# Ledger of designs, part 15: peptides against a protein of PDB entry 5JXT

Target 1, 319 residues: chain A of PDB entry 5JXT
Amino acid sequence: SLLPKKEINVYIGMSEMQVKWYQKILEKDIDAVNGAGGKRESKTRLLNIVMQLRKCCNHPYLFEGAEPGPPYTTDEHLIYNAGKMVVLDKLLKRIQKQGSRVLIFSQMSRLLDILEDYCVFRGYKYCRIDGSTAHEDRIAAIDEYNKPGSDKFIFLLTTRAGGLGINLTTADIVILYDSDWNPQADLQAMDRAHRIGQTKQVVVYRFVTDNAIEEKVLERAAQKLRLDQLVIQQGRAQVAAKAAANKDELLSMIQHGAEKVFQTKGAFGTMAEKGSQLDDDDIDAILQAGETRTKELNARYEKLGIDDLQKFTSESAYE

## One batch from the design tools (peptide; made by RFdiffusion4, then SolubleMPNN)

Design b1_p9_4_s1 (from b1_p9_4, 3 letters changed)
Fold by OpenDDE base, seed 2:
Formats: sequence, structure tokens, C-alpha cells
Structure b1_p9_4_s1 (fold): chain B 319 residues (1-319), chain A 9 residues (1-9)
Amino acid sequence: as target 1 above (319 residues)
Amino acid sequence: KLDYVPEAK
């Protein structure tokens, strides 16, 4: 029988470079961040801020001129300048030692470019599929990864490209490097490994930048998933979950953690304490804390009715 | 795609 998948949110602090870039993003549009734009502030402007903040949470080198150089060489700076890369680098070593194989999903093809450079730098053998990959090349990459005795450790995928019904049950670990606004897209990504033919316990690690916009992206996705489940269970098909965040929701998401980011000198959390020098005990602590917070997040939304789940509580980020 | 160009201070 297929074992239930284990999903763990991995809450990760920003690097010093990420904090500096996150501050710059907020400062550039500070009037919009403070809600001073009023009714004139376009939803498009807020969506652009959200997109830049999500890029920052993924990797600062997604911005032009952020990569240190000359010389432009792949080195340890690719890892220590992004909290998610520091945790990924330690986690992949553990996964490999366990004889597991891993799918890494992102929303951003440009992040997969960074992950390719990382794989080359660490000597990890990988496959890649994104939205631009031709159908024949997708088949070839899947077949190369799934073949008996494949030496490919990592499969890099965009979440949307991974949604195409493919079987990747030769992997037992899934890393969601970022989250989709639609929780169903992430579920579809997990179901590439968690499918008929899987013989191992599938474990999903969802990376979430702590004290940043990604926590609110995750909360909104969890809320929507629970709402969709209740609508199906109660037969209330007329409750079209408003798929898109409104302006006030987007503003609340942008403001979340912004004050603490402005007050912070250097990195956040474990990234401030240890930086790239995380040990195995630090990873275990991060995973344990993540498992606890994941249970708490799920329990919060399981208690809510349809009417409550339709309300986005904008708690002011300034309390 | 609005690429965030940080103003070089």
C-alpha cells in the first residue's frame, strides 16, 4: 500500500544579503507599503512588490547586478547569500547519504538556473524540466531519471511543468523551494513522487522564509485548501473561493514582517547565529520546529468554518 | 516582467 506522504514546512531565516535586498524593495515603494497610495494604488503595483519580495526570499542573484564580481565564478557565495541554499546544501547531503533521490520544485525557472550552477559546483548529477522544455526533451529527461540504476540524484522542475501527470516515483523526497498561490499546484507536484509505484515513504520539505511574505503566501494557500475541502464536503459549489488576493490582502502580506526586517542588522534567526556553518543538529532543530509549526498551521484552519475561511483577517502588521 | 533594478546608492 502507498504510505501517506509526510509534509514539513521548513522555516528559514534570510541571509544578510537577502535582508538588505528585502529592505531595498520595501524602501523603493515605501508609500505603497505604508498604504499611503490609497485607492489610486494599483493591484498591479502591489503584485509587483509581492513578486520582488518572493524573488528575494528565493535568491538575491535573481536581481540584476546582485551577483558579486568580477570575477564571476560559482563559489560558496552562491550558498551563503541565500538562507534556502544554506539549508538545501545541508539537507541534500543528508538525503544522498540515506540513498534517497529528490525532486526540487520552484515557480521560477531563473532559480532553476541558479540550482543548476549549484549542482555543477557540488558535483550533483541532475535532470531539468521547465515551461520551455520541449515535449521530447521532457520525455528524455524523465526516462533518464527513472531508468534502473540512474545516477541522477536531483530532478529540477518548475512546479507548473511538473504538473503534467508525469511519474517520478523513483524519487522519495520532494523539496518545494517556493510555494504556488494555488495549493493544488504544489499537491500536483508532490503527486509526481507520491503515486502508484512508490515503494518508499515520501517526505515533502516546503521551504518558507521566516518573518517574510512567504509565510503569508503559505497561510493563504492553507486557508484556500481547507476552504476547497469544506466546499466539496458540504456540496456548496456556489462558494467560489475568490482566487485572487484583493488589494488589502496583498498589502497585509507585504507588511508582514516588514518592521522587523527594517530593524534587522545582518541575517535572521539561525542564519544570524551560524550562517553557512549549520551542523546536523541545527538541521534537526529546524526540521523539528518546522514539524511543530506545520501541525499548528493545519490545526488553525481545521477549526474554521466556510464563512471564517472566506474572511482574510488583515491583522495589522504594526501591532 | 518588472525587473527590480536597485538604484545604486
Scores: peptide ipSAE 0.012, ipTM 0.432, DockQ to the pose 0.031
Fold by OpenDDE base, seed 1:
Structure b1_p9_4_s1 (fold): chain B 319 residues (1-319), chain A 9 residues (1-9)
Amino acid sequence: as target 1 above (319 residues)
Amino acid sequence: KLDYVPEAK
């Protein structure tokens, strides 16, 4: 029988470079971040800030002129300049040693380009599918990954491309490098490995940048998922979850952790203490803390009714 | 409100 999947949020501190870029993004639009624009602030401007902050949480090299060079060479800087890459690099070594195979999902095809450079640099054999991959090339990549005795360790996918009903049950580990605003897209991605034909315990690692906008993206996605479940269970199809954040919700999400980011000199959390020198014990501590916070997050939303879940509750609205 | 004034470049 198929075992239930284990889902763990992995809360990761920003690197020093990420903190500096996160500060620069907030500083560039400081009046909007401070709510000084009021009714005059466009929803589009706030959405643009959200997108830049999410890029920063993924990797600083998603910004023009952020990559060191010339020469533009892949080295250890690709890893230590992004907290998620530092954790990914250690986690992949553990996954490989366990004889597991891994799906890595992102919303950003440009992040998959960075992950390809990383795979080449570390000597990891991989497949890739994104939104631009032709149908025939998708079939070929899936077949190459799924073949008996495949030497392909990693499959890189955009979450949208992974949603196309494909079977990847030859992988038992799923890494969500970032989260979708729609929790159903992430569930569809997990279901590529967690379906009939899987013989192993599927484990899902969801990377979340700590003290940043990604915590609020995750909270909003968890809230929406619970609301969708309750609406289905209660037969109340007319409760259209307001899928789109309003301006005040977006502003609250942008402001989350921003003060602490401005006060921070250097990196955040475990990235400040160890940086690229994270060991196996540090990874175990991050995973254990993540498992605890995941249970707490789920328990928060399990107690809420439909009317409470329709209200955006940000802790930052009470500060 | 963030009481942050960016240092002027």
Scores: peptide ipSAE 0.013, ipTM 0.511, DockQ to the pose 0.019
Fold by OpenDDE base, seed 4:
Structure b1_p9_4_s1 (fold): chain B 319 residues (1-319), chain A 9 residues (1-9)
Amino acid sequence: as target 1 above (319 residues)
Amino acid sequence: KLDYVPEAK
């Protein structure tokens, strides 16, 4: 029988470079961040800030002129300048030693470009599929990854491109490097490994930048998923209609952790204490803390009814 | 209103 998947949110501090770029993004639009624009503030402006903050949480090199150079060479700076890369680098070494194979999903094809450079730099053999990959090349990449005795360790996918009914049960680890606004897209990504033909325990690691907008993206996704489940159970199909965040929700998401980011002179959490020098014990501590916070997050939304789940309040996540 | 005043570097 297929074992139930284990899902763990991995909460990761920003690097010093990420903190500096996160501050710059907020400062550039400080009037919008402070809600000074009131009713005149454009939803498009807030959505742009959200997009830039999510880029920063993924990797600062997603910004023009952020990568150190010339020379533009892949080096350890690709890893230590992004908290998610520091954790990924240690986690992949562990996954490989265990004889596991891994799917890495992102919303951003440009992050997959950075992950390709990382794979080459570390000598990891990989496959890639994104939205631009031709149908024939997708089939070839899937077949190359799934072949008996495949030496391909990593499959890099955009979440939506990986969602298209493909079987990747030759992988047992799933890393969601970022989250979709639609939790169903992430579930569909997990179901590429967690399907009939899987022989191992599937483990899903969801990377979440701590004290940043991604915590609110995760909370909103968890809230929506619980709402969708309750709506299906109660037969109330009409309730699911508020798909897009309003301006006040976007503003609350942008403001989350912003004060502490402005007060921070260095990195956050384990990134401040050890930087890129994480050991196996630090990874175990991060995973254990993540498992605890994941249980707490799920338990919070399990107690809420449909009417509460329709209200995205930042307060209900901390009370 | 959280008035985020960037500390002037």
Scores: peptide ipSAE 0.015, ipTM 0.551, DockQ to the pose 0.019
Fold by OpenDDE base, seed 3:
Structure b1_p9_4_s1 (fold): chain B 319 residues (1-319), chain A 9 residues (1-9)
Amino acid sequence: as target 1 above (319 residues)
Amino acid sequence: KLDYVPEAK
């Protein structure tokens, strides 16, 4: 029988470079961040800020002129300048040692480009599929990854492209490097490994930048998932979960953790204490803390009714 | 409201 998947949110502090860029993004549009535009503020402007903050949470090199150079060479800086890369680098070493194979999903094809450079730098053999990959090349990549005795350790996928009904049950680990606004897209991505033909325990690691916009993206996704489940169970087909955040919701998400980011000199959390020198005990502590916070998050939304889940519950911008 | 004023560098 297929074992139930284990899902763990991995909460990761920003690197010093991420903090600096996160501050710079907020400062550049501080009037919008403070809600000074009021009713005149465009939803598009707020969505643009959200997208820049999400890019920062993924990797600073997604911004023009952020990568150190010339020379533009891949080195350890590609890892230590992004908290998610520091954790990923340690986690992948563990995953490889245990004889597992891994799917890595992102919303951003440009992040997959950084992950390709990382794979080459570490000597990891990989496959890639995104939205631009031709149908024939997708088939070839899937077949190369799934072949008996495949030396391909990593499959890099955009969440939406990887969601397209493919079977990747030859992997047992799934890393969601970022989250989709629609939790169903992430579930569809997980179901590439967690499907009939899987023989191992599937483990899903969801990377979440701590004290940042991504916590609110995750909360909104969890809220929506619970709402979708309750609507199906109660037969209330007319309760279309408003898929799109309103302006006030977007503003609240942008403001979350922003004050603490402005006050921070250097990195956050374990990234401030250890930086790139995370050991196996530090990773175990991060995973254990993540497992606890994941249970707490799920328990919060499991207690809410449909009417409560239709309202955006913003925690304070100061929490 | 964060009421943050960026210090002009």
Scores: peptide ipSAE 0.015, ipTM 0.521, DockQ to the pose 0.018

Design b1_p9_4_s2 (from b1_p9_4, 3 letters changed)
Fold by OpenDDE base, seed 1:
Parts: sequence; C-alpha cells; structure tokens
Structure b1_p9_4_s2 (fold): chain B 319 residues (1-319), chain A 9 residues (1-9)
Amino acid sequence: as target 1 above (319 residues)
Amino acid sequence: MLDYVPEAK
C-alpha cells in the first residue's frame, strides 16, 4: 500500500548576499514599500517587487551583475551565497547516503540553470525538464531517470512541467525549492513521486526563506488549500476564491520582515551562526524546527471557516 | 510603514 507522504517546511535564513540584495530591492522602491504611493501605486509595481523578493529568496545570481566574475567560474560561492543552496547541499549528501533519489521542483527555469551548474560542480548525475523541453525529450529524460539501475540521482523540474501527469515513483524525496501561489501545483508535483508504484516513504521538503516574503506566499497557499477543501466538502462550488491579492495584501506581504532585514548586518538565523559550515546536527535542528512550525501552520488554518479564509486572496505572480 | 531612510550611497 502507498504510505502517506510526510511534508516538512524547511525554514532557511538568508545569506549575507541575499540580505544585501533584499535590502537593495526594498530600497529601490522604498516609497512603494512604505505605502506612500497609496492609490497611485500600481498593482503591477507591487507584483514586480514581490517577484524580485522571491528571486532573492531563491538565489542572488538570478539578478544581473550579482554573480562574481569575470571569469564566471562555478565554485563554493554558488552555494554559500544562497541559504537554500547551503541547506540543499547538506540535504542532498544525506539523501544520497541513505540510497534515496530526489525530485527538485522550482517555479523558475533560471534557478534550474543554477542547479545544473551546482550538480556539475558536485558531480551529481541529473535529468532536467522545464516548460521549453520538447515532448519527445521529456519522455526520454523520464525514461532515463526511471530505468532500472539508473545512475541519475536528481531530477530537476519546473513545477509546471512536473504537473503534466508523469510518473517519477523511482524517486522517494521531493524538494520544493520554492512554492507556487497555487498549492494545487505543488500537490501535483508531489504526486509525481507519491503515486501507485511507489515502494518507499515519500518525504517532501518545502524550502521557505525565513523572515521574508516566502512565509507570506506559504501562508496564502495554505489558506487557499484549506478553502478549496472546505468548498469541496460543503458543495459550495460558487465560492469563487477571490483569486487576486489586493494592493494592501501585497504591501503587507512585502513589508513582512523588511524592518528586521534593514536592521540586519550579515546573514540570518543559522546562516549567521554557521554559514556554509552547517553540519548534520544543524540540519537536524532545522528539520525539527521546520516540522514543529509546519504543524503550527496547519493547525492555524484547520480552525478557520470559509468566511475567515475568504478575507484573503492569492494571485499567481507567474502569469 | 517602515521608518527606514536608505543611507545615501
């Protein structure tokens, strides 16, 4: 029988470089961040700020001129300059040692490019599919990953490309490097490994940048998921989840953690204490803290009714 | 509202 999947939010501090870039993004649009624009501030401008902050949470090298060079060489800087990469690097070593295979999902194909460079640098054998991958090449990559005795450890996927009904039950670990605004897209991604034919316990690690915009993206996604469940259970199909975050909601999301980011010199949390020197005990502490916070988050939304859940709306920033 | 004034670089 298929075992229930275990889902753990992994809350990760920003690197020093991420803090500096996060500050720069907020400073560039400080009037909008402070709400000084009022009715004059466009929703598009706020959505653009949200997108830049999400890029920063993923990797600072998603910005032009952020990568050290020339020469542009892949080294340890690719890892230590992003909190998610530091945690990923330690987790992948553990996952490989336990004889697991891993799907890594992102919303950003350009992040998959960074993850390819990382895989080459660490000597991890991988497959990749994204939105631009031809149908035949997708089949070939899936077959290469799923073949008996495949030496491919990692499958890199955009969340949208992974949503296409493919079977990847030869992997037992799923890493959501970032979250979709639509929790159903992430569930569809998890269901690539958590499906009939899976023989192992599926574990899902959801990376979340702590004290940043991604906590609010996660909260919005959790709220939407609970609302969708309640609508289905109550037969109230007409409860159109107001799809779009309003300007005040977007502004509140942008402002979340911003004051602490401005006051911070260096990195955040475990990244400030250990940086790239995170050990196995530090990873266990991060995972245990994440499991606790995941239970607390779920318990918060399980208590809410439809009317409370309808007060907040989520747009996909990935149109 | 964030009482942050960017230091002039």
Scores: peptide ipSAE 0.007, ipTM 0.471, DockQ to the pose 0.019
Fold by OpenDDE base, seed 3:
Structure b1_p9_4_s2 (fold): chain B 319 residues (1-319), chain A 9 residues (1-9)
Amino acid sequence: as target 1 above (319 residues)
Amino acid sequence: MLDYVPEAK
């Protein structure tokens, strides 16, 4: 029988470089961040700010001129300049030692480019599929990954491309490096490993930048998932249609953690204390804290009715 | 409304 998947949100502090770039993004559009544009502020401008903040949470090298160089060489800086990479680097070593194989999903093909450079730098054998990958090359990559005795440890996928009806049950670990606005896309992605033919316990790690926009993306995704479940149960198909964030919701998401980011001179959390020198005990502590916060998040939305889930709860923007 | 004044460095 297929074991239930274990899902853990992994809350990760920003590196010092991420904090500096996050501040710079907010400062560049400070009038929009403060809501000074009022009714005149375009939804497109707010969406652009959200996209920049999400890029920062993923990796600062997604910005032009952020990568140190010349010379443009891959080194340890690729890891220590992004909190998610520091955790990923330690987690992948553990995953490999236990004889597991891993799918890594992102919304951003340009992040997969950084992850390819990382895989080469660490000597990890990998496959890649994104939205631009030809059909024949997708088949070849899947077959190469799934073959008996495959030496491919990592599969890099964009969430939407990996959401296609492919079978990757030869992997037992799933890392969602970022989250889709639609929680169903992430579910479809993790169900590539969590499917008929899987023989291991599937574990899903969802990376979430702490004290940043990604916490609000996660909350919105959890809210939407619960709403979708209740709508199906109650037969109220018309209620599900308002999936797009309004301007006030986007503004609240942008403002979340912004004050603390402006006050921060270095990195956040464990990244401030240890940076790239995370040990196995630090990883265990991060995973345990994440498991607790995941249960609390789920328990919050499980108690809400349809009418409550249709309203954006701004309460978490002021805590 | 959080008035974030960027500290001018």
Scores: peptide ipSAE 0.008, ipTM 0.481, DockQ to the pose 0.018
Fold by OpenDDE base, seed 4:
Structure b1_p9_4_s2 (fold): chain B 319 residues (1-319), chain A 9 residues (1-9)
Amino acid sequence: as target 1 above (319 residues)
Amino acid sequence: MLDYVPEAK
């Protein structure tokens, strides 16, 4: 029988470089961040800020001129300049040691480029599929990954490209490096490993940058997922229609953690304490804290009715 | 309204 999947949100502090870039993004559009633009502030401008902040949470090298060079060579700087890479690097070593195989999903094909450079640098054998991958090349990559005795450890996928009905049950670990605005896209990604033919316990790690916009992306996704479940259960198909964040929701998401980011000199959380020198005990502590916060987040949304879930109140998530 | 004043470098 297929075992239930275990889902854990992994809350990760920003590196010093991420904090500096996050500050620069907010400072560049400070009037919009403060809401000073009022009714005149464009929803498009707020959406752009959200996208830049999400890029920063993923990796600072997604910005032009952020990568140190010349020479432009892959080195340990690729890892220590992004909190998610520091945790990923330690987690992948553990996953490999236990004889597991891993799917890594992202919304950003340019982040997969960074993850390819990382895989080459660490000597991890991988496959890749994104939105640009030809149909024949997708089949070949899937077959190469799924073959008996495959030496491919990692499969790199964009969440939407991985959603297309493919079977990857030869992997038992799923890493969501970032989250889709639609929680159903992430569920469809998990279902590539968590399907008939899986023989292992599937574990899903969802990376979330702590004290940043990604916490609000996660909260919004969890709220939407619970709303979708309740709408299906109650037969009220009409309620699902508020898919796009409004202007005030986007502004609240941008403002989340911004004050603490401006006050921060250096890195956040475990990244401030140990930087890139995380040990196995630090990873266990991060995973345990993540498991606790995941249970608390789920328990919060389980108590809410449809009417409460239709109101994106950032306040009700911290009361 | 959180007035995020960037600390002057």
Scores: peptide ipSAE 0.008, ipTM 0.480, DockQ to the pose 0.019
Fold by OpenDDE base, seed 5:
Structure b1_p9_4_s2 (fold): chain B 319 residues (1-319), chain A 9 residues (1-9)
Amino acid sequence: as target 1 above (319 residues)
Amino acid sequence: MLDYVPEAK
């Protein structure tokens, strides 16, 4: 029988470089961040800020002129300049040691380019599929990954390309490096490993940058998922939650953690304490804290009705 | 209204 999947949100502090870039993004549009634009502020401008902040949470090298050079060489800087890469690097060593195989999903094909450079640098054998991958090449990559005795450890996928009904039950670990705005896309991605033919306990690690916009992306995704479940259960198909965030929701998401980011010199959380020197005990502590916060997040939304779930307020998280 | 002070460039 298929075992239930275990899902853990992994809350990760920003590196010093991420904090500096996060500050620069907010400063560039400070009037919009402060809400000074009022009714005149465009939804498009706020969406652009959200997208830049999400890039920063993934990796600062997604920005032009962020990568140190010349020389432009892949080195340890690729890892220590992004909190998610520091945790990923330690987690992949553990995953490999236990004889597991891993799917890594992202919304950003350019992040997969960074992850390819990382795989080459660490000597990890991998496959890749994104939205540009030809149908034949996609089949070949899946077959190469799934073949008996495959030496491919990692499969790199864009969430949407990985959602296309493929079977990847030869992997037992799923890493969501970032989250989709539609929680169903992430479910479809993890269900590539969590499907008939899986023989192991599937574990899903969802990376979330702590004290940043990604916490609000996660909360909004959890809220939508619960609303979708209740709408299906109650037969209220017309209560399609407004699929797109309004201006006030986007502004609240941008403002989340921004004050603390401006006050912070250096890295956040475990990245400030240990940086790239995270050990196995630090990883266990991050995973345990993540498991606790995941239970608390789920318990918050399980008690809410449809009318409460239609109101996206930042404050409803603390009542 | 959160008054964010940009870091001086």
Scores: peptide ipSAE 0.010, ipTM 0.492, DockQ to the pose 0.019

Design b1_p9_4_s3 (from b1_p9_4 with S3D)
Fold by OpenDDE base, seed 2:
Structure b1_p9_4_s3 (fold): chain B 319 residues (1-319), chain A 9 residues (1-9)
Amino acid sequence: as target 1 above (319 residues)
Amino acid sequence: PLDKVPEAK
């Protein structure tokens, strides 16, 4: 029988470079961040801020002129300048050592470019599929990865490309490098490994930048997932979950952790204490804390009814 | 110096 998948949120501090860029994104649109734009502030402006903050949470090199150079060389700076890369680099060593194979999903094809450079730099053999990959090349990459005795360790995918009904049961680890606004997209992605033909325990690691917008993206996705489940169970088909965040929800998400980011000189959490020098005990502590917070997050939404789950509680980051 | 405003690639 297929074992139930385990999903663990991995809460990761920003690097010093990410904090500096996150501050600059907020400062550039400070009037919008403070809600001073009033009724004239477009939902599009807030969505753009959200997009830039999510890019920063993924990797600062997603911005023009962020990569150090000349010389433009792939080196340890690719890792230590992004908290998610520091954790990924340690986690992949453990995953490889245990004889697992891994799917890495992102919303951003440009992040997959960075992950390719990382794979080359570390000597990891990989396959890649994104939204631009031709149908024939997708088949070839899947077949190469799934081949008996394949030496491909990593499969890099955009979450949308992973949604195409493909079978990747030759992997047992899934890393969601970022989250979709729609929790069903992430479920569809992880279910490429968690399908008929899987013989191992599938483990999903969901990377979440701590004290940043990604926590609120995750909370909103968890709320939506629970609401969708309750609507199906209660036969209340008319209770369409608002598919898109409103302006106040977007503003609350942007404001989450912003004050702490402005006050921070350097990196966050374990990134401030250890930087790129995380050991196995630091990784175990991050995973244990993540498992606890994942259970707490799920338990919060399991107690809520449909009417409560329709309300986005904007806890002001200023309370 | 991180003097450039984060511009989206």
Scores: peptide ipSAE 0.000, ipTM 0.415, DockQ to the pose 0.040; fails the geometry check
Fold by OpenDDE base, seed 5:
Structure b1_p9_4_s3 (fold): chain B 319 residues (1-319), chain A 9 residues (1-9)
Amino acid sequence: as target 1 above (319 residues)
Amino acid sequence: PLDKVPEAK
């Protein structure tokens, strides 16, 4: 029988470079961030801010002129300038030593480009599929990854392209480098490894930038997933889950952690203390803290009814 | 009141 998947949110501090770029993104549109536009503020402007903040949480090199150079060469800076890369770099070494194989999912094809450069730099053999990958090349990449005795350690996928019914049960680890606004897209991605033919315990690591927009993206995705489950269970098909965040919800998401970002000089949390010198004990501490916070997040939404889950509560339980 | 993001210095 297939073992239940273990899902762990991995809460990761921003690097110093990410904090600086996150500040610049907020500063550029400070009037919109402060809600000064009121009812006249466009939803499109707020959505743009959210998208820039999500890019910053993934990697600062997603912005023009962020990469240090010339010369433009892949080096350790690719890792230490993004908190998620610092954790990924340590986690992949552990995963490889355990004889596991890993799927890495992102919403951003340009982040997969950075992850390819990283794989080459570390000497990790990989496959890639995104939304631009031809059908024949997709088949070839899947077959190359799944073949007996494959030397491919990593499969890089965009979440939506990876969701298309493929079997990747030769991997037992799934990393969601970022989250989809639709939790069903992430579930479909996990189900590439967690399906018939899997022989190992599937573990899913969901990377979440701490004290940033991604916490609110995660909370909203968890809320939606619970609402969808309750609607199905209660047969209340007419509860159209308001799929799109309103302006006030988007504004609250943008403001989350922004004060702490402006007050912070340097990196956040373990990234400030250890940076690239993160050890195996630090990784264990991050994973343990993440497992606790994941249980707390799930328990929060499990107690809520349909009517409560339809209200976007801007109040994080920590405010 | 929406928490005001501090103005960039």
Scores: peptide ipSAE 0.011, ipTM 0.544, DockQ to the pose 0.018
Fold by OpenDDE base, seed 4:
Structure b1_p9_4_s3 (fold): chain B 319 residues (1-319), chain A 9 residues (1-9)
Amino acid sequence: as target 1 above (319 residues)
Amino acid sequence: PLDKVPEAK
């Protein structure tokens, strides 16, 4: 029988470089961040800020001129300049030692480019599929990954490209490096490993940058997922949960943690204390804290009715 | 009240 999947949100502090870039993104549009634009502020401007902050949470090298050089070579700087890469690097070593195989999903094809450079640098054998991958090349990559005795450890996928009906039950670990605005896209991605033919316990690690916009992306996704579940259970017409955040919701998401980011001169959390020198005990502490916060997040939304979930903005979670 | 981000000095 298929075992239930275990899902853990992994809350990760920003590196010093990420904090500096996050500050610069906010400072560049400080009037919009402070809501000074009022009714005149465009939704497009706020969406652009949100996208830049999400890029920063993923990796600072997603910005032009962020990568150190010359020489422009892959080195340990690719890892220590992004909190998610520091945790990923330690987690992948454990996953490999236990004889597991891993799917890594992202919304950003340009982040997969960074993850390819990382895989080459660490000597991890991988496959890749994104939205630009030809149908024939996609089949070939899936077959190469799934073949008996495949030496491919990692599969790199964009969440949407990986969602397209493929079977990857030869992997038992799923890493969501970032989250989709639609929680159903992430579910469809993890269900590539968690389906008929899986013989192992599937574990899903969802990376979330702590004290940043990604916490609000996660909260909004969890709220939407619970609302969708309750609507299905009650047989009510799909209350089209307003798929797009309004301006006030976007502004609240941008402002979340921004004060603490401006007050911070270094890295956040375990990244401030240990940086790239995270040990096995630090990873266990991060995973345990993540499991606790995941249970608390789920318990918050389980108590809410449909009417509460429709009104429940990310702000009402802290009131 | 929305926590205002400190103005960049």
Scores: peptide ipSAE 0.011, ipTM 0.533, DockQ to the pose 0.017
Fold by OpenDDE base, seed 3:
Structure b1_p9_4_s3 (fold): chain B 319 residues (1-319), chain A 9 residues (1-9)
Amino acid sequence: as target 1 above (319 residues)
Amino acid sequence: PLDKVPEAK
């Protein structure tokens, strides 16, 4: 029988470089961040800030001139400059030692480019599929990954490209490097490994940058997922229409953790204490804390009715 | 394309 999947949110502090870039993104458009535009502020401007902050949470090298060079060579800097990469690097070593195989999903094809460089640097054999991958190349990559005795450890996928009904049950670990605004896209990604034919316990690690916009992206996704479930259960088809965040919701998401980011001179959390020198105990502590916060998040939304779930609760960074 | 470096105002 297929075992239930285990889902754990992994809350990760920003590196010092990410904090500096996150500050610069906020400072560049501080009037919009402070809500000074009011009703005249464009939704497009706020969406642009959100996208820049999400890029920063993924990797600072998603920005022009962020990568150190010359020489432009892949080195340990690719890892220590992004909190998610530090945690990923330790998790992948553990996953490999356990004889597991891993799917890594992102919304950003350019993040997959960084993950390819990382895989080459660490000597991990991988496959890749994104939205630009030709149909034939996609089939070839899936077949190469799924073949008996495949030496491919990692499959890199964009969440939407991986959502296309493929079977990857030869992997038992799923890493969501970032989250989709639509929780159904992430579920469809998990269902590539968590499907008929899976023989192992599927574990899903969802990376979430702590004290940043990604916490609010996750909360909104969890809220929407619960709302979608209740709407289906109650037969209330009319409720499904509020798919996109409004301007006030986007502003609240941008402001979340901003004050603490401005006050921070170094890295956040375990990244401030250990940097890239995380050990196995530090990883276990991060995973255990993540499992607790995941249960708390789920329990918060399980108690809410449809009318409550239709309201965005803005915890402003100024409350 | 890479996004432009955020410049502080």
Scores: peptide ipSAE 0.005, ipTM 0.433, DockQ to the pose 0.034

